Peptides against a protein of PDB entry 6D0Y. Designs and how they scored, part 90

Target 1, 225 residues: chain A of PDB entry 6D0Y
Amino acid sequence: ETEDHLESLICKVGEKSACSLESNLEGLAGVLEADLPNYKSKILRLLCTVARLLPEKLTIYTTLVGLLNARNYNFGGEFVEAMIRQLKESLKANNYNEAVYLVRFLSDLVNCHVIAAPSMVAMFENFVSVTQEEDVPQVRRDWYVYAFLSSLPWVGKELYEKKDAEMDRIFANTESYLKRRQKTHVPMLQVWTADKPHPQEEYLDCLWAQIQKLKKDRWQERHIL

## One batch from the design tools (peptide; made by RFdiffusion4, then SolubleMPNN)

Design b2_p18_1_s2 (from b2_p18_1, 11 letters changed)
Fold by OpenDDE base, seed 1:
Structure b2_p18_1_s2 (fold): chain B 225 residues (1-225), chain A 18 residues (1-18)
Amino acid sequence: as target 1 above (225 residues)
Amino acid sequence: SEKQKAVEEMLEQIKAEK
């Protein structure tokens, strides 16, 4: 395959096709594997780029990487390392929106058997441990809690299946922090109904409630039409 | 911070699943 053709294939995967997405991904993984000897660096860069630039295709590319990792384990490792480096760069650059997305991406890679569950648990333990830091802005503590909680829709099921005790500890620490943190009150944001007004819940408290519900529902998200 | 460094170190320890 030519370099230009590879770019096209990688960028367009998941688009309308007569074949199933799964079939297309298997096919693409095979093509990429065959071309790794000649285009490894290019393919690596392309995958990293599209993973970051096309968040709507997160699960498509994590699945693709999972399939490719199964074919070429070394390449899978190199990809993970590249994404971790990018995450570190995002944090250094204070690009927290990109950073949280990358955490979600890495989280979904656990489902694709690219990243080991224990490694992700350890990472989240470290994230939540930031809440115990002294003499730091609350926004820093909040962000790491947010990054953890907002990633659980993608990996919570797997982590609890593999490391339930450790996850429970992380949850307990998170809950403790949320109870003692200073809350920003936004009284102007309320849902008004004909019978009663409801104040809009603070974003982390709201997220926590959502995650607790998701956990209670055994990590099965409700169908949204 | 120390905790930030710890997070970074942990990220370095993330490895692909066999």
Scores: peptide ipSAE 0.131, ipTM 0.709, DockQ to the pose 0.016
Fold by OpenDDE base, seed 4:
Structure b2_p18_1_s2 (fold): chain B 225 residues (1-225), chain A 18 residues (1-18)
Amino acid sequence: as target 1 above (225 residues)
Amino acid sequence: SEKQKAVEEMLEQIKAEK
């Protein structure tokens, strides 16, 4: 495969095909593995780029990386390192939207057996520990809680299966913080839908409630129109 | 910040799974 062709293959994976997505991903993983000796650096850069630029294909690319990691463990490690470096750079640059997406991406890599669950738990412990920092803006504390909570739909099940005690501690610390943090003013208005009326709620409190419900449902999401 | 460095160090501890 030529370098340009590899780019095309990586960018177009997951699009409509006569074959299943799983089959296409397995095929692409094989092609990429074969070309690693010649194009490792390019493939790494391409995967990092498309992961960031095509968020709609998050699970496609995490799965692809999982397949590649199974074939070449060293490559998987290098990819993770590259993504972590990018996350660090995003944080340094205060690009928090990119950063939170990267956290979600890394979270889903746990499901793909690219990142060990204990490592992700440790990262989240460190995130939530930010809430204990003194003399820092609340926006900093809030963001790390947001990054943690917003990633749980992708990895909560796996982390609780392997590290339930540690996760419970993180949840307890999160809950404690949410109770004591300063909340923005929310008007005493209720939003009525055809189904259920609900009050307006602060975004982190709302997210917390959603995650608690997800946890209660054993991390199984219900998709209702 | 010191804590930011700690976060970065923790991220560096992330290991690929075999």
Scores: peptide ipSAE 0.142, ipTM 0.711, DockQ to the pose 0.016; fails the geometry check
Fold by OpenDDE base, seed 3:
Structure b2_p18_1_s2 (fold): chain B 225 residues (1-225), chain A 18 residues (1-18)
Amino acid sequence: as target 1 above (225 residues)
Amino acid sequence: SEKQKAVEEMLEQIKAEK
């Protein structure tokens, strides 16, 4: 395949086709694998770019990377490293929206067998350990907790299946922090139920409750959140 | 796995990048 054609294939995967998404992904993985000897760097860059630019295709590209990783383990590793570097860059740039997305992306790569569950657990342990750092702003602590919790819909099931004890410890530490942290309130933001306004629940507490419910439901989503 | 080891090493450094 030509370089330009590869770009088109990568960018358009998952779009309407006469074939199933699964078959298209398998086909694309095969094409990309065959072209890695000639276009590895280009393919790597393209995948990193589209993964970041097209968050709506998160699971498509994680799955694709999973397929590629199975075919070429080294390439999968290089891709993960590139995404981690991007995450670090996002954090340095205070681009927290991109950063949290990348954490979710990496989390879903666990499901695709690109990143090992223990590695992800270690990452989350490190995230939650930030809550114990001295002389740091609460916003820093909050973000890492948020990044952890907000990623669990993508990877919580797998992590608890593989590392339940470790995850329980992380949860305990998270809960402890959430109980101790200062809650922020925005009185102007109200949630309306039955025409009665009430203060919007603090976002981390709300997320925590959602994750607890998800965990209780064995990580099976019952409704669109 | 060498790959996973490298990944873990990089992941451990994420919080330090802030």
Scores: peptide ipSAE 0.256, ipTM 0.863, DockQ to the pose 0.018
Fold by OpenDDE base, seed 2:
Structure b2_p18_1_s2 (fold): chain B 225 residues (1-225), chain A 18 residues (1-18)
Amino acid sequence: as target 1 above (225 residues)
Amino acid sequence: SEKQKAVEEMLEQIKAEK
């Protein structure tokens, strides 16, 4: 495959096709594996780029990387390292939207058997431990909690299946922090419904409630038809 | 695995970023 053709294949995977998505991904993984000896760096760069630029295809590319990792374990490792480096760069650049997306991406890589569950648990333990840091802005503490909670839809089920005790501890610490943190919302701001007025929830409290509901629902998300 | 350890080490360092 030419470099241009590889780019096209990678960018267009998951689009409408006569074949199943799984078949297309398997096919592409095979093509990419065959070309790794000659185009590893290019393929790595392309995958990193599209993974970052096409968030709507998050699960497509995590799956693709999972397939590639199964075929070439070293490549999978290099990809993970590249994405982690990008996450660190995003944080350094104060690009927190990019950073949180990358955390979600890495989280979904656990489901694709690219990142081990214990590694992700360790990461989240480290994230939540930021809440215990002294002499740091609350916004820093809040962001790491947000990054953790907002990633659980992608990995919560897997982590609880394998590391339930550790996850419970992380949840307890998170809940404790959320109870103690300063809230920026004004209690008098309310959303009025036909039933009764509801106080406006702070974004982390709202997210926490959503995640608790998701957990209670055994990590099954409701699909909107 | 060595890969897991490497990833864990890299991930652990993320919290240092601000």
Scores: peptide ipSAE 0.215, ipTM 0.851, DockQ to the pose 0.018

Design b2_p18_1_s3 (from b2_p18_1, 10 letters changed)
Fold by OpenDDE base, seed 2:
Structure b2_p18_1_s3 (fold): chain B 225 residues (1-225), chain A 18 residues (1-18)
Amino acid sequence: as target 1 above (225 residues)
Amino acid sequence: SEAQKAVEEMEQQIEAEK
């Protein structure tokens, strides 16, 4: 495959096709693997670029990388290293929107068996440990909790299967933080559907409730968006 | 920052697992 053709294939994967998405991804992984000896650097750069710039295709590209990693473990490692470097750069630049997306992406890479569960657990332990730092603004502490919780739909099942004790500890620390954190003094919106009003929960409390439900449901989501 | 440490530790773990 030519470089231009590879770019087209990588950018267009997941678009409407007569074949299943899984079949297309497997096919593309095979094509990319075959071209790694000649175009490794180009393929790596392309995958990193689309992974970062096309968040709507997160699961497509994590799956693709998962398939490719199964074929070429070294390449998978290089890709992960590139994405981790990008996360580090985003955090240093205070680009928290990009950073949270990258955490989710890395989380789904665990689900795709590209990143080991212990590595992700260690990352989340360190994220939640920020909540214990007194000299850190609450907004920053909240962000790390958000980054952790919002990534669990992609990785929670895998982490609990392999590191249940460690995950329980992280959850306990998160719950403790959510109970003691200062909530914004904004008039709470209430939905009056019955005799008992339903208050609009703060975004972290709402997310926590959603994750707890997801955990109870054995990490099975009914709606895939 | 703890986040940076987390990233560094993850990188080290990934490298060690290779």
Scores: peptide ipSAE 0.034, ipTM 0.644, DockQ to the pose 0.016; fails the geometry check
Fold by OpenDDE base, seed 3:
Structure b2_p18_1_s3 (fold): chain B 225 residues (1-225), chain A 18 residues (1-18)
Amino acid sequence: as target 1 above (225 residues)
Amino acid sequence: SEAQKAVEEMEQQIEAEK
């Protein structure tokens, strides 16, 4: 059955091949495009599923969707809508682990030219605006800042190229929040040891510093860990 | 169908490259 074959192809993309990954992705995009008239719903469901369940293949599937979006814009839109729905559901359920992954996935979709930069900026504006809400636990505010900052390695360059003023505003608001938020230091979480022991930097402050450095370096990563 | 053949050919190609 063709549907079973499609499932196999989608799930196995990026595995060992004599061809380059890019070549395989282009080939798969072509196959999927050809089958969209008959199996759009199935393909959509499969892509959404593997995108969520196989985080190790994040860039593979964002790239695939990018290639497919270039072939069929409507399908790309439907895929984005499905992923956004899932993000909303995760946020409502306070499933922060799934939600942050989905934000990163969507961020990389911007890098793959599936989502427009202004749309992602608007999303991040909404996230950072949570820091200004009343009667919101700090853990929730912190998470939205984390989701924003931790996604910038995938999309920061693109957003600053197209929406620098808006991004600067978001950064200013983020910095302001980080300065005024309560910081928690847990001695048992000290990973770094030195001759003179000192508390490890708070995770959001550390992330902020990393992102600031990345920004300074024009979003070029110098080290691959 | 043409679509079925295309999928099968691609699968065969991928498997052959392993």
Scores: peptide ipSAE 0.014, ipTM 0.410, DockQ to the pose 0.260
Fold by OpenDDE base, seed 4:
Structure b2_p18_1_s3 (fold): chain B 225 residues (1-225), chain A 18 residues (1-18)
Amino acid sequence: as target 1 above (225 residues)
Amino acid sequence: SEAQKAVEEMEQQIEAEK
């Protein structure tokens, strides 16, 4: 049936093709748009499912949703709402791995013009504000910082371009928290590289350093050849 | 509850921007 066909198309997009990925995504967006009147709920569910279950195709599906959103704004909104609901459920269930991925996915939707930059900034402000709550366990506070920082490779550039002052505030609050948080004792293990030794860092401190470097590099990721 | 609030605030902001 058409539904099965849609599932196949959605699941297989981005796979090896004679056509460019962009062309395939545009084509699929057109097909899905045409079928929305009859299969909106199915398409919505499928997209939510593949978005969650196929993390290797994150940018493919965010781009697809971006294309669909451009064609049908209401559908884009419904998709975001569905993903946010899933995020809420994941957080409630303490499924932090899924939750952090969903935050990254939502972050990349900003680049795809599905989510407005101010909305994402507001979300991150709220995430980091959790670090100021004394009744929240540190593990949870740490997770929100992790979710924020680990999402910045996808959206940091856009957010700083649009909301630099707010982002600076978030960064300041994050830095303050990282300085005062309790750190687990890690034996000083120096990892020797060909160039110079470096101490092993706590994971959030390490991530923070990486993000600071990324920020310094104007959010341009350097690929090691 | 803080997590839910954060997400809800985002939702509200998204809706306000529509």
Scores: peptide ipSAE 0.033, ipTM 0.633, DockQ to the pose 0.016
Fold by OpenDDE base, seed 5:
Structure b2_p18_1_s3 (fold): chain B 225 residues (1-225), chain A 18 residues (1-18)
Amino acid sequence: as target 1 above (225 residues)
Amino acid sequence: SEAQKAVEEMEQQIEAEK
């Protein structure tokens, strides 16, 4: 395979095809595995790039990495390490939008059996523990909670299946923080005409309510959050 | 940062599992 060909294959995966997405991903994983001896660094860079720059294909690339990890565990590990390094760099650069996306991406990698559930639980525990630090601005504390909660649609089910007690503790700490933090009042942006109108809430309170509902529904999504 | 510590801890766990 040529570098240009690999780039084309990686960038175009998930597009309309005569074959199923699953079949295409399995095929691509096989091609990439075969080319790792010659193009490991290039493939790694390409996967990291598309994973970061094509958020609309998040689940496609996490699945691809999951399939590739099953074939080559070492490469899967190197990919995770690269993504973690990127997350660290994003945080250092105060690029919080990229950082939260990367947390979500890593979360879905747990679902794809690339990252172990205990590792992600530990990460989230550390995120929520930031809420206990007085020297950290609330905006930053809020971001860690947001990063945690906004990632749960991708990994909450898996984490509760394996680490329910630890997750409950994280939830309790999160709830405690949300109750005591300063809230920004949001003006009325929408007229609710439903029989049970929902009050407009601050974004974290709203997200918390959504996640609580999702948890109650056994992590089965009824609508796009 | 605390976030960096969290990431580093996760990385260490991932490496330890290999």
Scores: peptide ipSAE 0.035, ipTM 0.639, DockQ to the pose 0.017

Design b2_p18_1_s4 (from b2_p18_1, 9 letters changed)
Fold by OpenDDE base, seed 3:
Structure b2_p18_1_s4 (fold): chain B 225 residues (1-225), chain A 18 residues (1-18)
Amino acid sequence: as target 1 above (225 residues)
Amino acid sequence: SEKEKAVKEMLEEIEKEK
């Protein structure tokens, strides 16, 4: 494969094909593995780029990386390092939208057997610990809690299966923070149900409630038929 | 594993950026 052709293959994976997506991903993983001796750096850069720029293909690329990691463990590690480095850079630059997406991406990599559950738990512990730090603006604390909670749909089941005690501790700390944090005073939006208005919940409280429900449902989300 | 060790090191770097 030529360098340009590899770019095309990586960018177009998941598009309509006569073969199943799984088959295409396995095939691409094989092609990429074979070309690593010659194009490792290019492949790494391409995967990092598409992972970041094509959020609609998150699960496609996490799966691809999972397959590639199984073939070349070291390359999988290099990819994870690159993504974590990007997360660090995003946080440093206060690019919170990119950062939260990267956290979700990394979370799904746990499901793809690329990142170990304990490592992800450690990351979330690190995030939630910000809520306990002195002289940290609430907006920053809120973001780390948001990043944690909003990633759980992708990895909560796996983490609770393997690290339930640690996750319970993180949840307890999160709940404690949510109870004591200041809430923004804005005109309350109301939703009407059966001709009775009810207040719209604050965004973190709402997310918390959703995650609690998801947890109660054993991390099984409703499937849309 | 070496990979997991590297991940841990990167997590430590993130902590420094908090």
Scores: peptide ipSAE 0.090, ipTM 0.769, DockQ to the pose 0.018
Fold by OpenDDE base, seed 2:
Structure b2_p18_1_s4 (fold): chain B 225 residues (1-225), chain A 18 residues (1-18)
Amino acid sequence: as target 1 above (225 residues)
Amino acid sequence: SEKEKAVKEMLEEIEKEK
């Protein structure tokens, strides 16, 4: 495949086709693997770029990387390194929107067996540990909790299967933090039902409730979070 | 594995950016 053709293939994967998505991804993984000897750097760069620029195709590209990692373990590692470097840069630049997306992406890479469960657990432990730091603004602590919780739909099942004890600890710490954190002072909006009016939940509390429900449902999503 | 070592090292770097 030519370099330009590779770019086209990578960018267009997941679009409507006569073949199944799985078939297309498997085919593309094979093509990319075959071209690694000649275009490794280009392929790596392309995958990193589209992964970051096309969030709507998150699961497509994580799956693709998963397939490619199974074929070439070292390349998968290099890709992970690149994405983690980008996460580091995003955090350093205070680009928290990109950072949270990257955490989610990395989380789904665990689901795709590219990143080991213990590594992701370690990452989340590091995130939640920020809640225990005294000199960190709450907004930053909240973000790390948000990054953790919002990523669990992509990795919670795998982590509890592999590291249930460690995850329980992280959950306990998260719950403790959510109970003691100061809530922002905004007008309280209430949703009124025929039964009893209830206050509008704070975004982290709401997310926590959603994740708890997801956990109870054995990490089977029944709605879009 | 070498891959996991790399991930670990990068996680340590992220820790510095918190």
Scores: peptide ipSAE 0.090, ipTM 0.771, DockQ to the pose 0.018
Fold by OpenDDE base, seed 4:
Structure b2_p18_1_s4 (fold): chain B 225 residues (1-225), chain A 18 residues (1-18)
Amino acid sequence: as target 1 above (225 residues)
Amino acid sequence: SEKEKAVKEMLEEIEKEK
């Protein structure tokens, strides 16, 4: 494949096709693997770019990276490093919307066997540990809790299956923080099942309640977060 | 910064586990 064609293939994967998505992803993974010797840097940059710019295709690209990682483990590592670097840069730039998305993306990479569960747990431990830092504004502490909680729909099941004790500690620390933090009382409407309505409440408290419900439901989504 | 440490630590663990 030519370099220009690779861009087209990567950008268009997951779009309507006569073949299944899984087949297309497997095919593309094979094509990309074959071209890594010549276009590794380009492919890496393209994947990072589309992953960031096309959030609607999050699971498509995490799956693709998972397939590539299985074929070329080193490339998978380089991709993770690139995404973590982007996360670091986003945090430095206070681009919290980009950062939280990247955390979600990394979270789903755990399901794709690209990132090990313990590593993600460690990241979340570090995130929640920010709540214990006195020199950090609450808005920033809130964001790290938000980043953690909002990522759990993608990875909570896997993390609890492998690191339940550590996750329980993180949850306990999160709960403790949420109880003692100052609340802005900004109502947030959430989508719930018809049989389980939930009142509007502060966004982190609401998210916490949703995650607790998700955990109770063994990480099977019954509502839209 | 603490945030940089967090990212670095995760990266190190990822590298260790790979």
Scores: peptide ipSAE 0.052, ipTM 0.678, DockQ to the pose 0.016; fails the geometry check
Fold by OpenDDE base, seed 1:
Structure b2_p18_1_s4 (fold): chain B 225 residues (1-225), chain A 18 residues (1-18)
Amino acid sequence: as target 1 above (225 residues)
Amino acid sequence: SEKEKAVKEMLEEIEKEK
């Protein structure tokens, strides 16, 4: 395969085809595996790039990486390391939009058996632990809670199946933080929505309520959050 | 920072499971 052809294949996967998506992904994984000896670095860069630039294809690329990881475990590891490095860089650069997306991407990689559940739990534990740090602005504490909660639709089921006790602890800490944090936006939103039948909630409280419901529903989504 | 720790610990756990 040429580099241009590989780029085309990776970028276009999931588009309209006569074959099923699953078949196309399996086929592409096979092609990429065969080309790793010659184009490993290129393929790695391409996958990292499209994963970041095409959020609408998140599940497509996590699945692809899962299939590729099953074929070449070492490459799967290198991909994860690259994504983790990117997350670190995003956090350092205060690119929180990219960072939260990367957390969601990594979360879905748990479902694809690329990342182990304990590793993701450890990350979430550390995210929520930021709420306990001294002299940290609330906006930053809120972001880490948001990153955790907003990722649970992708990985909550798996984590509770394997690490329920640890997850319960994280939830307890999260709930405690949400109760004691300053809610400056709630009064403002209530004023603007006074004529609405239902007052608007602060975004983290709203998200928390949604996640609690999702948990009660055994992580089966009935609507897109 | 905890964010740095989170990334480090996740990576370490992944390595341990390889």
Scores: peptide ipSAE 0.052, ipTM 0.686, DockQ to the pose 0.016

